# Ledger of designs, part 2: peptides against a protein of PDB entry 6FRK

Target 1, 411 residues: chain A of PDB entry 6FRK
Amino acid sequence: NEEVLNAMLKEVCTALLEADVNIKLVKQLRENVKSAIDLEEMASGLNKRKMIQHAVFKELVKLVDPGVKAWTPTKGKQNVIMFVGLQGSGKTTTCSKLAYYYQRKGWKTCLICADTFRAGAFDQLKQNATKARIPFYGSYTEMDPVIIASEGVEKFKNENFEIIIVDTSGRHKQEDSLFEEMLQVANAIQPDNIVYVMDASIGQACEAQAKAFKDKVDVASVIVTKLDGHAKGGGALSAVAATKSPIIFIGTGEHIDDFEPFKTQPFISKLLGMGDIEGLIDKVNELKLDDNEALIEKLKHGQFTLRDMYEQFQNIMKMGPFSQILGMIPGFGTDFMSKGNEQESMARLKKLMTIMDSMNDQELDSTDGAKVFSKQPGRIQRVARGSGVSTRDVQELLTQYTKFAQMVKKM

## One batch from the design tools (peptide; made by RFdiffusion4, then SolubleMPNN)

Design b1_p8_1_s3 (from b1_p8_1, 3 letters changed)
Fold by OpenDDE base, seed 1:
Structure b1_p8_1_s3 (fold): chain B 411 residues (1-411), chain A 8 residues (1-8)
Amino acid sequence: as target 1 above (411 residues)
Amino acid sequence: DIFELLKL
């Protein structure tokens, strides 16, 4: 039993390291999981695998929790939010996404460009703000970020703005001059929240960068960017550990709408390749497809059939940006998206649908479709022959279905 | 996939 546990934990540790989780955190997770697992209870006939999965999930949830309550803006007050981070972290784009998020929630929101270091920073912010109809402030001539930030904050305070977002200069590396400038801006505007913006794609560098910012500036919140289907989410754990600050939002793509409040459970589920069913349901609801109510009712009742999965693939094929939606489906994790362009992802969905087109109504409408096939292996061979695929391709489909149906039963 | 490894 201990050998089996150690083997499974070795594989989990390898996969977490491959997901850019910091080696110290992976080591801590391994020891915490070992300490949380009762080997005697595992001997008593409990599903050892489910127990290990639950222990790993629970310890990952703890690694994302800094033990500090996230700052939230107060309605009817002036809330100054200062953004800090390296050049190319997605900071300026994230300022616009956060402003747009609060604006859509009925907050009076504005943007200030205090990035005097980067040529065209103000034009970029102005372009994003104008597209989103967000009020903005900045200068083409003032070179002191403290003056711009102070004047912009004062202006928007006088105009009774509720959310005042200040974008600051980034640098290509950690430099003392950057931290001095950030401290001068922070002292002048006295922000209610300092948000560190981190690029998830920098992998193992996340810890060192996040630590250097926290050691110099009072970072109170983290936003993780570039959590598209190619980004390994492990850097987010490093950011929380280094900053001791909660992740408040995530950036999931290039669009202004590719921004969501951080949810611990969906994030850890996605990191483990379990998918994000909550985010899939939310995204399906946003699309106002006529068939959504019937599907959402089935999902709420823990019922999921191969036909329901087929209908989901049809809906996904109607939705333009396939990569994001596929990354929310259990078993369509990073490997499904990393190896293919949008056309290859669509070809894979069409292949899965073609396999399901060779299934009968008893197979499609079964609340336990995988068990129907496991009880009668001749069905797999029939479907494989009917769809022109291997028996392995049918088994992979049934494995994906089983992953999804098991998660739906836990909702 | 980490979930597949946890499934082994």
Scores: peptide ipSAE 0.010, ipTM 0.469, DockQ to the pose 0.025
Fold by OpenDDE base, seed 2:
Structure b1_p8_1_s3 (fold): chain B 411 residues (1-411), chain A 8 residues (1-8)
Amino acid sequence: as target 1 above (411 residues)
Amino acid sequence: DIFELLKL
């Protein structure tokens, strides 16, 4: 039993390292999982794999939870939010995304550019803010970020803004002069929240960077960017561990609306390649497609059929950037996306739909579609012939469906 | 691959 546990934990540890999870956190997780697994329950013939997977999931959820409640802005008050982070972290873009998020919720939002170090920082912020119709402040001539931040905060306080976002200078290195500048700005404006913006693509460097910021400024929130790229998100665990601060939002692309509130369970499910069903449901709800209410109601009841999966694929095909949405579907992991452009992803989806078009109503409407096919393997051969695909392609579809249906039953 | 391990 201990050898099987150690083998499975070795595989989980390898895969967490491949997901950019810090080696120290992977070691801690391995120890915590070993201590949380009752070896007596493992002896009782319970599915050892399922138990280890549940323990791993539970310990990853704990690693994302710093035990500190996230700061939230107060309606009708002036909330000053200071952004800190390295150059290239997506900090300036994230300031605009956060301002736009609150503006869409009916908050009076504004942006201040206190980045005097980067040439064209104010022009970039002004361009983003103007496109989003967000009020902004900055200077082309003032070189002191403390003056710009103070004047901008005072201006927008006097104009009764509710969300005042201050973008600061980012540098490429842990320079003491950058941290002193950030501390001077923080002391002058007295922010209600300090947000550290971290690029997920820096992998194992996330811990050292997040720690360097936390050791110098009172980081109270984390935003993780570039989770649409090759970054598997393991750096987010490193940021939480180093800052002891909650992740409040994630950046999921280059567009101003590629920004969402952080949810622990969906994020861990995605990190583990289980997909993000909640984020998919939320995204599908945002589209207000008339056909979605019945699907969402079934999903809330833990019911998911092959027809429901087909209808979701139709809805996904009506959605814009298909790549982002596929990465939210369980079993359509990074390997489904990494191997093709958006057109190939659409062609794969159309192939899956064509396989389902060869299924009968009993197969499509079964609450246990995989069991219908497992009991009568001749159905797989019929569907394969009807759709012009291999029996393997039908089995792969049924495997994806089974994973999705199992995740829906856990919601 | 963690996704293969966590194929619940």
Scores: peptide ipSAE 0.000, ipTM 0.417, DockQ to the pose 0.025
Fold by OpenDDE base, seed 5:
Structure b1_p8_1_s3 (fold): chain B 411 residues (1-411), chain A 8 residues (1-8)
Amino acid sequence: as target 1 above (411 residues)
Amino acid sequence: DIFELLKL
């Protein structure tokens, strides 16, 4: 029994390391999960597997919670938000995404480019801001970021802007001169919030990087970028641990609307390969697809059939861009989120739909479709023959369905 | 898939 628990915990720890979770956090999680299981096993005689799953999920939720309430802007006030982060973190793009997010929520938003180090930083910000119809400030001649930031903040304060976002210089190296400049800017503009922008793809480097920023400036919020790629997001746990600051938003692509408020439960579910059902529901609600109210109602009641999955795949096939929506579905995250293969993602969905087209109404409308197939293996062979696929392909579909339906039953 | 590993 203890050997089985230790084996399962070893596999979980390996998978968390493969998800870019910091080795120190994985060790601590392993110890906390062991202690939780040992206490619960003594108390309840529960299925050890369910206990491990619950304990791992619970400890991951604690790792993304810094125990600090996220800063929120005050309506009708002037809120100065300073962005900090390395070059290539997506900081400048994220400034525009955050400004656009608040603008869409009816805030008077503006952008300041205080990046004097990168040639064309101001032109890039100006292009993004102009496309989004966001007011901007910067200089082509001033080289002191303190002057630009101070003048821009003063200008937009005088014009009664509510959200004043300041983009700073990102450098390629953690140079003392960068951190001094960043501190001088922070001291001059007195920001209400300092946002650290981190690239999820930097993996094990997240802790040291996030700590270096927190040790120099009062980072109060984290934004994680590039969660649309191969990054499983485990580095985000390292940023929270190092900064003691909440993740407030995530960047999920290159578009200005590829930006969403951070949600703990969906993020951990996605990190565990469970998908993001809440984010899928939110995305479906944002798209005002009237036909999805019935699906959302069924999901809220813990009901999910193979037909509901088929209908959802049809809806997803009508909704571009596919990669993001598929990456929110349990069991599609890793293989469907490959940047640039929207056609392959569509081909995989079409294959799954073709398998379901060979199912009967009893199979499609069962609230336990996988159990219908498990009780009568001849159904798998019939569906496989009808759809021109292997019995393995049908079993993989049923496994994905079962993962989703079990998650819906827990909602 | 960590969830598959957790489901093992």
Scores: peptide ipSAE 0.000, ipTM 0.438, DockQ to the pose 0.023; fails the geometry check
Fold by OpenDDE base, seed 4:
Structure b1_p8_1_s3 (fold): chain B 411 residues (1-411), chain A 8 residues (1-8)
Amino acid sequence: as target 1 above (411 residues)
Amino acid sequence: DIFELLKL
């Protein structure tokens, strides 16, 4: 039993390292999981795999919790939020996304460009801010970021702005001059929150980068970007561990709407490849798609049919940014996205719907659709012929359905 | 997929 546990933990550790989780955190997780699992309880015929999975999930949730409450802006007050991070981290884009997020919630939001180092930084911020109808401040002539930040903060305070976001210079390297500039800006504007923006795609470098920022400036919040790419988000755990600061938001693409509040449980579920049904439900509700209440109720009761999956695919096709929504569905994230553009992903979804259009009501409305097909394999051949696809394509659909239905039954 | 590895 201990050898089996150690083998399974070795596979989990390998997968976490492949998900860009820092080697120190993976070792600590292994020890904590090993200590949390009673081998005697595992001997009593409990599903050993389910126990290990639950222990791993529980310890990953603890690694994302810094034990510090996230800063939240106060309504009707002036809240100054300073952004720090390397060039290419998505910092400037994230400033606009955060401003837009609060603006859509009825906060009076503005943006300040205190990046004097990068040519065209102010033009880029101005373009993003203008497109989103967000008020902005910056200079084409002032070279001191402290002056720009101070003047911009004072202006927007006097105009009774509630959310004042300050974007700072990002460099390609950790340079002492950058950290001195950041400290001077922070001292001048006295921000209520300092947000470190981190690119999830930097992998094992996340710890060292996050630490270098925290050692120089009082980082109180983290935003992780590029979680729509090949980055599995393991670097986020490294950022929390190094900064001792909560993740407050995640960036999930290039669009201004590709931004969401950080949720621990959905994030760990997605990191483990379980999908994010809760985040899918929240996105579905935000889009005000009329037919979702009945589906949400079924999901809460652990009921999921092939028809419910078909309705979800129809909803996904209505929702727009197809890449993000597919990555929230269990079993669709990896293989659906790894090989295609958004159009190819839509074509694949349309193919799956065409397969389901060849199913009968007994197959579609069964709470165990996979078992209906497994008991009568001739159904697979009928559906394959009816939809003009291979029996393998039908089997792949049923495998995806089974993965999703098993997750819904565990919620 | 970590979940597929946890599915072994």
Scores: peptide ipSAE 0.011, ipTM 0.469, DockQ to the pose 0.023

Design b1_p8_1_s4 (from b1_p8_1, 4 letters changed)
Fold by OpenDDE base, seed 4:
Structure b1_p8_1_s4 (fold): chain B 411 residues (1-411), chain A 8 residues (1-8)
Amino acid sequence: as target 1 above (411 residues)
Amino acid sequence: FIKELLRL
């Protein structure tokens, strides 16, 4: 039993290292998981894989929790939020995303460009802010970021702005001059929150980078960017460990709406490749769709039928315009709409439902619907004829069902 | 799931 546990933990540790989780954190996780697993409970016939997966999940949740409550803006007050981070971290883009997020929630939000080092920083911020209809401040002539930040904060305080976001200079290297400038800006504007923006794609460098910022400025929040790329987000754990600060938001693409509040459970689920079924359930619950509890229970038991998939398609159709749903799902940017308009996406859903309307109760209610069709290929031809589609269209539906049912069985 | 569905 201990050898099997050690082998499975070795695979998990390898997968976490491939997800850019810091080697020290992976080692600590391995020890914590090993101490949390009762070998006697593993002997009692419980699914050893599920027990290890649950222990790993629980310990990863603890690594993302710094044990401190995230700062939240106070409604009707002036909240100054200073952004810090390296050039290329997505800092400037993230300032605009955060401003847009609060503006859409009915906060009076503004942006200040205190980046005097990068040529065209103010033009870029102005372009992004104008596109989002966010008020902005900056200078083409003032070279002192302290003056720009102070004047901009004072201006927007006097205009009763609730969210005042200050973008600072980012350099390619950790330079003492950059940290002195950041400290001078922070001292002048007295921010309610200092947000460190980190690129998830920098892998093992996340710890050293995050620590260097925390050692110089009072970082209170982390935003992780580029979680749409090849980065699995393991560097986020390193940032939390180094800064002792919570992740408050994540950037999930290039669009201004590719930005969401950080949720621990969905993030760890995605990091482990379990899929974002829990975040999908949360979003479905936020939309007040009926019968979510019965689906959640089935998903917890690893059960998913073609009927359950049909009911989910009905729920998606009841949610109204697919564009609103897609705009709420991270990584469904405008490029997903470029592969089909909302009407085509709804027509595809209707086509899939029409295929399922030609299925019988045995096919719909089977916990292994794909196996029912694979054992009796004549069912595919019946369903194809009944729905007026090709046998290929039915096979494509069954392939998608199989992928999803396998994902649910791994929970 | 929705990502895969919309790729159909």
Scores: peptide ipSAE 0.010, ipTM 0.516, DockQ to the pose 0.106
Fold by OpenDDE base, seed 5:
Structure b1_p8_1_s4 (fold): chain B 411 residues (1-411), chain A 8 residues (1-8)
Amino acid sequence: as target 1 above (411 residues)
Amino acid sequence: FIKELLRL
């Protein structure tokens, strides 16, 4: 029994090391799991694999929980959030993602670029902020990040902004000058929260990097980036252990919407290759697919309208990036959607919805929408003109609808 | 459904 336990724990430890979990944390986890498993319960014919998996899952959940409550912004107050992290960590992109997240939640949000070291840092922030309609501050001439950060924070405080995000300089290596500038900025602006941004792909270097930031500034939150890549996120455990700070958000792609609140259970499930069944269920439930009881009943009766298809496209667009949905299904990695196919697929869906926005209720609510258009070809020309598309694009939509309606009739 | 939609 102990030899079988040791063999199974060796496989789990190997898989955790291959997931970039720190060697010290893997050793500690192995000891904690051994201490938590009753060998007598394992003798009773219970699925030994499930017991070990549950014990490993429980100990990983404890490693992601620093026992510290995450900082949350106060509504109607001025909340200063300072970002720290290495160059290439996704820090600047994550500032824009967090600003956009709070803006969509109805917060008065702004961005400050205090990155004077990177050529074009302010232009990049300005481009991202302008696309998201987020107010921004920075300088092309001021080289002191303390001056820029102080002036920007004062400006946005006077304008009654609720979320003031400050992006700082990142370096390619741990340089003493970077840490001194970062401390001077923190001392000048007195941030309510300091967010360490970590790239999930840096593997075993996560601990030493996270520690170096925590030893210089009072890091209170962690954001993990590039969880859309080959990185299984094991480095996140090292960041929590070193900073003693909770993970508050994760970055799951290159788009401004590829950003979500951190959930412990889904993250550990994904790290273990179990998929994110809970997050898939939560996303399905957040979509109020219970309002789809009427759709499910229609589908059971083999009824499917153009309106039902439009509502499904709205639901799919609300689910966010399909890469995130697929990456929640066990055995479908985020790599299953090549970068680029998703934007093209979302643009195609939006085009199809724009065509349907030019349809009337008789066309949308028909149990055979394609037959309504085939009987009166002038409807295709009206819809094409109304949506600014070709008659061919409308015919392609109707062909797709017909394929779906035939599939529903076979269910 | 999702697989057919992703082939669009």
Scores: peptide ipSAE 0.010, ipTM 0.503, DockQ to the pose 0.204; fails the geometry check
Fold by OpenDDE base, seed 3:
Structure b1_p8_1_s4 (fold): chain B 411 residues (1-411), chain A 8 residues (1-8)
Amino acid sequence: as target 1 above (411 residues)
Amino acid sequence: FIKELLRL
């Protein structure tokens, strides 16, 4: 029994190392899992694999919990949030994502660009802020980040902003000059929260990077970015261990909406390749797809129209990037859709919707839409002309509809 | 539904 346990733990340890989990944390986890598994309970015919998986899952959950309550903004107060992190970590993009997240929740939010080092930093922030309709501050002429941060914070405090986000300079390296600049900015603005932004794609470098920031500035929160890529997220455990600070949000893509509150259970489930069913349910619920009940009722009756398919394509387009939705389904790895195929898939859905926009209510609301078109082929030619597509494209849509309608009749 | 849509 101990030999079998040691063999299975060796496989788990290898997989965690391949997931960018730090070797010290993997060793600690191995000993904690060994201590948590009763070998006598493993003899009682319980699925040994499930017991080890549960013990590993429980110990990974503990590694992501720093035992410190995450900072939360206070309503009706001016909350100053300072962002720190290396250049290329996604810090500036994450500032905009966080501002947009709070704005959508009815907080009065603003952005300050205190990055004087990077050419075009203020233009990038201004572009993102303008697209999201978020008020912003920065300078093209002031070179002292302390002055810009102080003036911007004072301005937005006087204007009664509730969430004041300060983006700072990043560097390519852990340079002492960057840390001194961050300390000067932090001392001047006295932030209520300091957020460290970490790129998950740096792998084994996550511990050393996170430690270097925590040793110099009072990091109170972590945001992990680029979890849509090949990064398995094991570096997040290293960031929590080094900073002793909770992960508050994750960045899951390049879009402003590719940002979610950190949930420990879904994250560890995804790290282990178990998928994220809870996050899929939460994402579906956040979309307020009020029409899902009416659809489920129609589907129970074996009814599926071209309009029902159109509404489903609208719902799918509201879900955001398909790669994220797939990455939440157990057994669909992120590799099932290369980043190129996602834009192509969205363009394909938009094309199908444009074809349906050229259909009439009789065609859309028919319980056998394909039969309506097969009985009167002149309808295909009308729809093709109306949508600017080939008759073949309309036939392909009707073929897809027929496959779905047959699936619904089998439910 | 999503599974079958993505098989298309």
Scores: peptide ipSAE 0.010, ipTM 0.508, DockQ to the pose 0.164
Fold by OpenDDE base, seed 2:
Formats: C-alpha cells, sequence, structure tokens
Structure b1_p8_1_s4 (fold): chain B 411 residues (1-411), chain A 8 residues (1-8)
C-alpha cells in the first residue's frame, strides 16, 4: 500500500513540478498528503486513486488559501490601490484591467501613472485608459513618483473617485532602489491595498520574487498574469506562500476583458488538468443566452435542429478565445490548441455557419435535417452552390449534425 | 455539447 501511494505521489509531484509549483511546496504537499491519507481507509477497498486525488486537491486548496481575507473596496469611499511588481510582469496592463473591471461594475474609477523610470509609461497608460474611457493622471515632466502619486491621489480624492489605482515603476536591475521608491510612494499616498502583480511564466523564480517584494513592502493582495501562456499557474502557489496574501484576480490574455476574479477551486482543478467546469458554467451563464432555457428544454426532449446548431455556433463565437474554453474542459490541456488552431477553428465555425445561411427554414427547423437532405440530394447541391463550398463540405456538416443529434437523443 | 463540438 505505501509503495502504491509513493508511486502515485511521485507522478503527482512530477506533474506539479511541470506546472511550475515550487519544489519546497511540492515536498510539503507530499508530506501533508501522506499525513492526511488514512492508510486504514486505503485498506478498505476504496478507490485509492480517488482518495489520493482528493487529498492532493485539498492540500493544494490549502496552499492557495493564505488564511487572510482579501481586501475589498468600500462603496462610496475613496479606495487607493497601489500596484507593485517587476517590469514585464503585466503590471501596467493589469492596472487598466482592474480599473475597467470596477468601472464595468459601476465604480467611479481612475488611474495614476507613477512610473517615471520607463520612457513612454504614461503614454501607454493614457492610451489604455482613453480606450476604456477611464480618467487618468500622470506627468511628462515630473520625475519624482511620490509627487505624481500624491498629486494624482489628491486630485481624484477631491473629485470623489471610489477606486484610485496607482501604477508604480518596475525595475529588473536595481531591486533596492525600486523597493525604496515603492516605500516612499506607499508612505506618501497611504494605500488601502497594495497589489503585487506576478507573471506566472517565470516558473520557479516566482517564490524568490514574491518573497523579495513581501520582505520590503506590505503586499496585501496578489494578481497573477499570463495564465493564457505556457505557464500552468504553479507559480501562484509560490506567490501565496511567500506573500501570505490572497490572489484576488488573474490575467488570462492580452485584452482588457481577459481578467477575472480568482476562484480557488477552478484554479486548482485547472492546475491538475481536471478542467474548470464551474468557470465554464459561469461563463456560459454570463452569456445571457436567454435561449439557454429553450435549448435545454429542446435537448431534454431529444430535439436538435440545424438552427439549434447554428445558434450554438453563434454562442461559441461570443464566448471569445477557444483556447480558454478548451482549457476549461477536463482532459483538454492548454497545449491542445496553439494560437494558430484557434483562428482555424473560428474560420471553420464561420464556414459551417455560411453553409447553414444557404439552407431554408424547412432544412434548418427539421428535427431530422440529415434525412431531409438524404431524401433529396439536390438540396445538398443547392446549398453547396449557395455557400460557395463543395458538396463534400455540406455532407461533412450534415455528418457532424447527425453525431450531435444522436448525442442529444442519448441525453 | 461544447466538449464534443471542440473535438470537431
Amino acid sequence: as target 1 above (411 residues)
Amino acid sequence: FIKELLRL
């Protein structure tokens, strides 16, 4: 029994190391899982694999929970949020994403650029803020980030802003001078929350970086970026362990909307390659598919038409990046769709929709659309000519539809 | 449905 446990724990530990989980945390997790597994319950004929998976999942959830409640802004108050993090962490982009998130929730939100070190930092922030219609402050001439941050915070406090986000300089080579500057800014503006922004793609370096920030600045929240890349997110565990601070949001892409509140269970499920079923359900529900109830009722009756398939293709096109949707499905790793395959998949859906746009209502609304076409092959030739495709492409669509309709009849 | 669609 102990040999089987050790073998399975070795596989899990290998997978966690390949997910950029810090080696010390993987070791601690292995010890905690061994202590949490009752070897007597493993003797009782229970599925040893499920027990180990559940114990691993439970211990990973504990590693993401710092035991500290996340800071939340107070409505109708002035909330100053200072951002800290290395250059290239996605800090400036994340400031804009967080500002846009709160603006969309009906908060009076603004941005301050206190990055005087990077040439064009203010122009970049101004461009992002202007596109999102977010008020901003910064200087082209002031070189002291303390002055800019203080003036900007005072200005937006006087204008009764509720969310005041301060972006600071990120430096790679002068860690001490960066930390001193961050402390001076923090002391001047007295932020209600300090957010550390971490790039997930730095792998095993996440611990050392997060620790360096926590040892110098009172980090109270973490945001993890670049979770759309090759980074499996294991660095997030290192950030929580080092900062003892909760992850509040994650960045999942380059777009301003590629930003979501952190959820522990979905994140650990994704990290383990179990998928994010909850986030898929939430994303499918946030799509106000007013038609979802009507579709669910049709599906319960085993009814599925070519029109229902067309509407589902429209819905999927509204969900955005297929790579993100696939990464939410159990057993589809993020690597299964390179960025090239997403454009190809979108082009394929558009092609299928264009074929269906050449169908008539009798063909679209038939509960057995494939039989309508099989009885009258001249319909395939009409649709093929109307959509500019081969008769084979129409037959492939009908074959796909038939597979779905058979699946629906089995639900 | 989405899982089977994305296998296409």
Scores: peptide ipSAE 0.011, ipTM 0.543, DockQ to the pose 0.197

